# Designs tried in a protein design run: peptides against a protein of PDB entry 4Z5W. Part 3

Target 1, 305 residues: chain A of PDB entry 4Z5W
Amino acid sequence: IPDVFLELNKLWYFSAQSNLFNGEMPRSLSNSRSISLLSLRNNTLSGQIYLNCSAMTNLTSLDLASNSFSGSIPSNLPNCLRLKTINFAKIKFIAQIPESFKNFQSLTSLSFSNSSIQNISSALEILQHCQNLKTLVLTLNFQKEELPSVPSLQFKNLKVLIIASCQLRGTVPQWLSNSPSLQLLDLSWNQLSGTIPPWLGSLNSLFYLDLSNNTFIGEIPHSLTSLQSLVSKENAVEEPSPDFPFFKKKNTNAGGLQYNQPSSFPPMIDLSYNSLNGSIWPEFGDLRQLHVLNLKNNNLSGNIP

## One batch from the design tools (peptide; made by RFdiffusion4, then SolubleMPNN; aimed at target 1 N87 A164 D186 F244; its pose is not in this set)

Design b1_p30_7_s1
Fold by OpenDDE base, seed 2:
Structure b1_p30_7_s1 (fold): chain B 305 residues (1-305), chain A 30 residues (1-30)
Amino acid sequence: as target 1 above (305 residues)
Amino acid sequence: EEEEKLEKELKEKLEKLLEEQKKKVSNIVT
């Protein structure tokens, strides 16, 4: 990418996604006062990520996902006072979340999907201080770590939590009960154990639940048949989505279905590939908004209602 | 009786392993 962004003093949106750009991010781009949305996703950009937050006063969205950047997570990003959305998916940091992210009050959406992030306990302890955080994607990190169940963890405004394919140990964490606005929960492809907690059915906005491919035992909580978002349409608040798309990948193959917003996911309960027992509750028939109920590969018995 | 019980347990383990090999990884990423 040429170092000409000093001349582009009116440039508000720069998208160069899905090209073959290599080398470092231009210094003039890292100092742009005009840019609000920056997307360089799916290139071969390299070097250290550096943004001059004192210059980049209009920066609201940053998508650097799927690049060859090296080094540390930029600890100065909280100084970008308008920065709401960050996508760092597939950047191989081999790092922890910076402590400075405790001060990241502008942050609304964060993805580190497949970014070699370490220490989930520290990451969640830091990110709970981001009071405006609505979307958190941590898929393919924290390999074989324990999902912290510390009741003091609090994500009050969290709407989307995706921590899939981490081989995480532990249970469904009680601190998620402090997230009453949760709409999408994906904890699939972990080593989570214990029972599915009944308080999940109290999450009145929860329309997408994926607990598949874990080691859950016991009965399906009857309270899941009372999920208000799946009973009635009245709770569908159209909220601003993250400035980055989601991809539901099937297997390691590159072609996932793209979802531009969380509300584009079909209403779903996936409890498949666990060790759940007991019956299928007939009251699942009351979930008139449910598109997908996946209970396959469990120890369920009795009649199919 | 013990052999039939062992054969049943082996069959259930084998069916479970075959079902596990059929698992298609489905991840939400960005």
Scores: peptide ipSAE 0.500, ipTM 0.860, DockQ to the pose 0.066
OpenDDE base, seeds 1, 3, 4, 5: peptide ipSAE 0.481, 0.487, 0.034, 0.485; ipTM 0.849, 0.836, 0.585, 0.851

Design b1_p30_7_s2
Fold by OpenDDE base, seed 4:
Parts: C-alpha cells; structure tokens; sequence
Structure b1_p30_7_s2 (fold): chain B 305 residues (1-305), chain A 30 residues (1-30)
C-alpha cells in the first residue's frame, strides 16, 4: 500500500480488503486524521500493528483480520476515543489482552477469533471494564484453559458472546446471569462439564444458544422452554448486528429492503454431542420462533413429543 | 476422523459466518 494518505485529508472510509497487499501498513495511514472506517482484512500485511491514536481521532472501526501481522496487541488502542469495533481475527499475536483495555470505554465489538490469545481469566477480568462492550468473540484461543466462574465478573451490556473451540474446562459461568441483554451464546466445542443451569432460561433476549460438543450432564432445564425471545415475535430481538454505527435509517420512504438475508444466526438451541439425559420437554412446542433444535448424540430417553 | 472434520467444518463455518456478517454489515455501511 503506498504511503500517500497524508494527501487524502478527506478520506473517511478506506476498504482494501481481499487483495494481495503485502508489507507494513503505511505510516501516513497510521496517522490519518480523517479515516473513520479502516478495513485491510484478508491481505498479507506484516509487521507490528501501530496506530497513532492521537492523530487518528476519527477512527471508529478497525478491521485488520486475516493478515500476517505479528507482535503484541497494540496497548494504545484505548486512546482512540471513538474506536468502537475491532476485528483482529486470524492474527497470530501469542499474547494476553493488554491491561490498558480496562479503559476502553468506546469499545462495542471485539473479535480475537483464532488469534493465539492466552489467559482467559485475565482477558475477561480486563474486558468486563468495557462498559459499552456488546459483542465479544474469543473463539479458537485459550487452549485447554479453565473458563472462570467468578461471580464478580460483569458484562452488563453484552449481547453476543462466542467462545467456541477453546477446549475450555469448567462449567457454564454464573457471571453470565449478570448479562440480561444476551442474545447469542456460543460455548460449543469445549470441555465444559456439570449441568446446564436453569437461570439460562431467564435470559429473555437469548435466541441463539450453542452448548454443543461439551460434557454436560443431567436433564435439559425446563426453563429453556420459556425463553421469551423464542416464544413471542413481539420481542423482535434486534439482530445482534455488530454495532456498525451506520445503520442510518435512511428516512427515505423507499420500501424497506427486507433483508431477506436469513439472519446468519437462526433462532437455535444446539445441545448436541453432550451426555444429557431425561426426556424432551413437550413445552419445546411453545418456542414458535425456534428454527433449529439440535439434541442429537445425547443420552435422552422417553417419547418425542 | 468424521468428528474432527466436522469440528474443522464448524470452525470454518463459524469463522466464515462471522466474516460474512462483518462483510454484510460493512456492505450495508458502504
């Protein structure tokens, strides 16, 4: 990428995704005062990620995913006071989340999927201080660590939590009961054990639950048959849109583009590939919004209702 | 073997789904 961004003083959106760009990020790009949305995803960019947050005062979204960046996670990112969305998926950091992220009050969406992040306890302890955090994706990290169950952890505004494929040990963490706005929970492909907790059915906004491929035992909690988001349409779960701020509702009377794109997450309960026992509750028939119920490969018995 | 292949496919599908959602939202913003 050429070092010409100093001249582009009105450049607000730069998308160069899915190209063959190599080398380091241009210094002028890392110092751009005008850029709000930066996407360089799916390239071969290398070196250390450096952003001059004192210069990049308009930066709101950063997508650097699927690049050959190396080194530490940039500890200065919380100084980018308008930065809401970060995608660092598929960047091999081999690092912990910086302690400076405790101060990341602008952060609404974070992905470190498949980024060789370590120490889930420290990561969650740090990220709970991000009061505006709505979407957290930590899939393919923390290999064989223990998922902390510390009741003091609090993600008040969390809507999406995905921590799949980590081989995590432990139980479904009680601190998730402090996230009443949770819409999507994926803890699949771990080594989680114990029972599925009944309080999970009290998450009235929860429309997507994947607990598949774990070691859960006991009965399916009857409270899952009363998930309000799956009973009634009136709780139109605002799709867990990553808060990309640019849903400008164009007030133009032009017919709503029905995003007939099926929500990439259908209303789903996946409890497959566990050691669950007991019967299938007939009251699953009350979940009129449920698209997928997957209970395969368990120890369930009785009649199918 | 099939379980590992299903694991890789589910990982790839989840990563792809996350990428596609990000692409959709990026394309809705453009």
Amino acid sequence: as target 1 above (305 residues)
Amino acid sequence: EEEKELEEKKKEELEKLLEERKKKVTNEVT
Scores: peptide ipSAE 0.015, ipTM 0.545, DockQ to the pose 0.031
OpenDDE base, seeds 1, 2, 3, 5: peptide ipSAE 0.009, 0.015, 0.013, 0.009; ipTM 0.480, 0.489, 0.498, 0.447; seed 2 fails the geometry check

Design b1_p30_7_s3
Fold by OpenDDE base, seed 1:
Structure b1_p30_7_s3 (fold): chain B 305 residues (1-305), chain A 30 residues (1-30)
Amino acid sequence: as target 1 above (305 residues)
Amino acid sequence: EEKKKEEEEKKKELEKLLEERKKKVTNLIT
């Protein structure tokens, strides 16, 4: 990428995604006063991620996903006072979330999907201080760690939480009950155990629940038949709109379905590949907005309603 | 002896099931 962004003093949006760009991010780009949206996703950019937040006063969205960047997570990003959206998916940091992210009050959407992030306890402890955080994607990190269940953790404004394919141990954490605006929860492909907690059915905005491929036991909570977002359309829930797309990929290397918004996901309950027992509740018939009910590969018995 | 064989068969079935699951991994990523 040429080092000419100083001359582009009116450049508000720069998208150079899905090209063959290599080398470092140009210094003039890291110092641009005009850029609000920066997307360099799916290139071969390398070196350390450096952004001059004192210069980049208009930066609102940053997508650097699927690049060959190295080194640390930029600890100065909270100084970018307008920065709302960060996508760092598939950047191999081999790091913890910086402590400075406690001060990241502008942050609304964060993805570290498949970024070799470590220490989930520290990550969640830090990120709970981001009062405006609505979307958090942490898929393919924290390998074989324990999902913290500390009741003091609080994500009041969280709408989308995805922590899939981490081989996480533990239970469904009680602190998620403090997230009444939660719309999408994906904890699939972990080693989570215990029962599915009944308070999940009190999350009136929850339209997408993936707990598949865990070690959950006991009955399906009857309260899941009362998920208000799946009973009626009337809840015009404010949609989380991160400036980055989601991808549902099979076997990480395959092509995936792209979803531009979380609301584009079909309303779903996936509890498949657990050790759940008991019956399928007839009251699942009340979930008129539900598109996918996946209960396969459990120990369920009785009649199919 | 029979109990050891049955435990080894259950272990092989579990490993096969885990491998079949790995072939179907679906990740929500960005």
Scores: peptide ipSAE 0.410, ipTM 0.786, DockQ to the pose 0.068
OpenDDE base, seeds 2, 3, 4, 5: peptide ipSAE 0.028, 0.405, 0.035, 0.029; ipTM 0.536, 0.783, 0.588, 0.545; seeds 2, 4 fail the geometry check

Design b1_p30_7_s4
Fold by OpenDDE base, seed 3:
Structure b1_p30_7_s4 (fold): chain B 305 residues (1-305), chain A 30 residues (1-30)
Amino acid sequence: as target 1 above (305 residues)
Amino acid sequence: DEEEKEKKEEEEKLKKELEERKKLVTNIIT
């Protein structure tokens, strides 16, 4: 990318996604006063990510996903006072989340999906201080770590939590009961154990639940038949979506389905590939908004209602 | 021994089932 952005004093949106750009990010781009939205996703950009937050006073959205960047996560990003959305998916950091992110009050949406992030306990302890954080995607990180169950963790404004395919150990964490605005929870493809907690049915905005491919035991909580978002349409809050799309990919190399917003996911309960026992509750019939109920490959018995 | 053959066949079956499950991994990413 040429170093010409000093002359582009009116440039508000720069999208150069899905090109063949290589080398480092231009210094003039990292100092742009006008840019609000920056997307360089799906290129071959390299070097360290550096943004001059003192110059980039209009920066609101940053998508650098699927590049060859190296080094540490930029610890100065909280100084970008308008920065709301960050997508760092598929950047191999091999790092922890910086402690400076405790001060990241502008942050609303964060993705580190498949970014070799380490120490989930530190990551969640830091990110709980982001009071405006609504979307958190941490898929394909934290390999074989333990999902912290510390009751002091609080994500009051969290709407989307995705921590899939981490081989995480532990249980469904009690601190998620303090997230009353939670709409989408994906903890699939882990090594989570214990019972599915009944308090999940108290999350009145929860329309998408994926607990599939774990080691959960016991009965399906009857409270899941009372998920208010799946009973009635009235609670479908049209929420501001993150500036980055989601991709549901089968295998790492296949084309995925694109979802531009969390509300584009079909309302779903997936409890498949666990060790759940007991009956299927007839009251699942009350979930008039439910599109997908997947209970396959469990130890369930009795009649199908 | 027949028991050692059955145990190897069961281990190979479990390994194939695990490899087939790995081909079914669906992830939400960005």
Scores: peptide ipSAE 0.494, ipTM 0.867, DockQ to the pose 0.070
OpenDDE base, seeds 1, 2, 4, 5: peptide ipSAE 0.486, 0.463, 0.028, 0.033; ipTM 0.863, 0.832, 0.514, 0.596

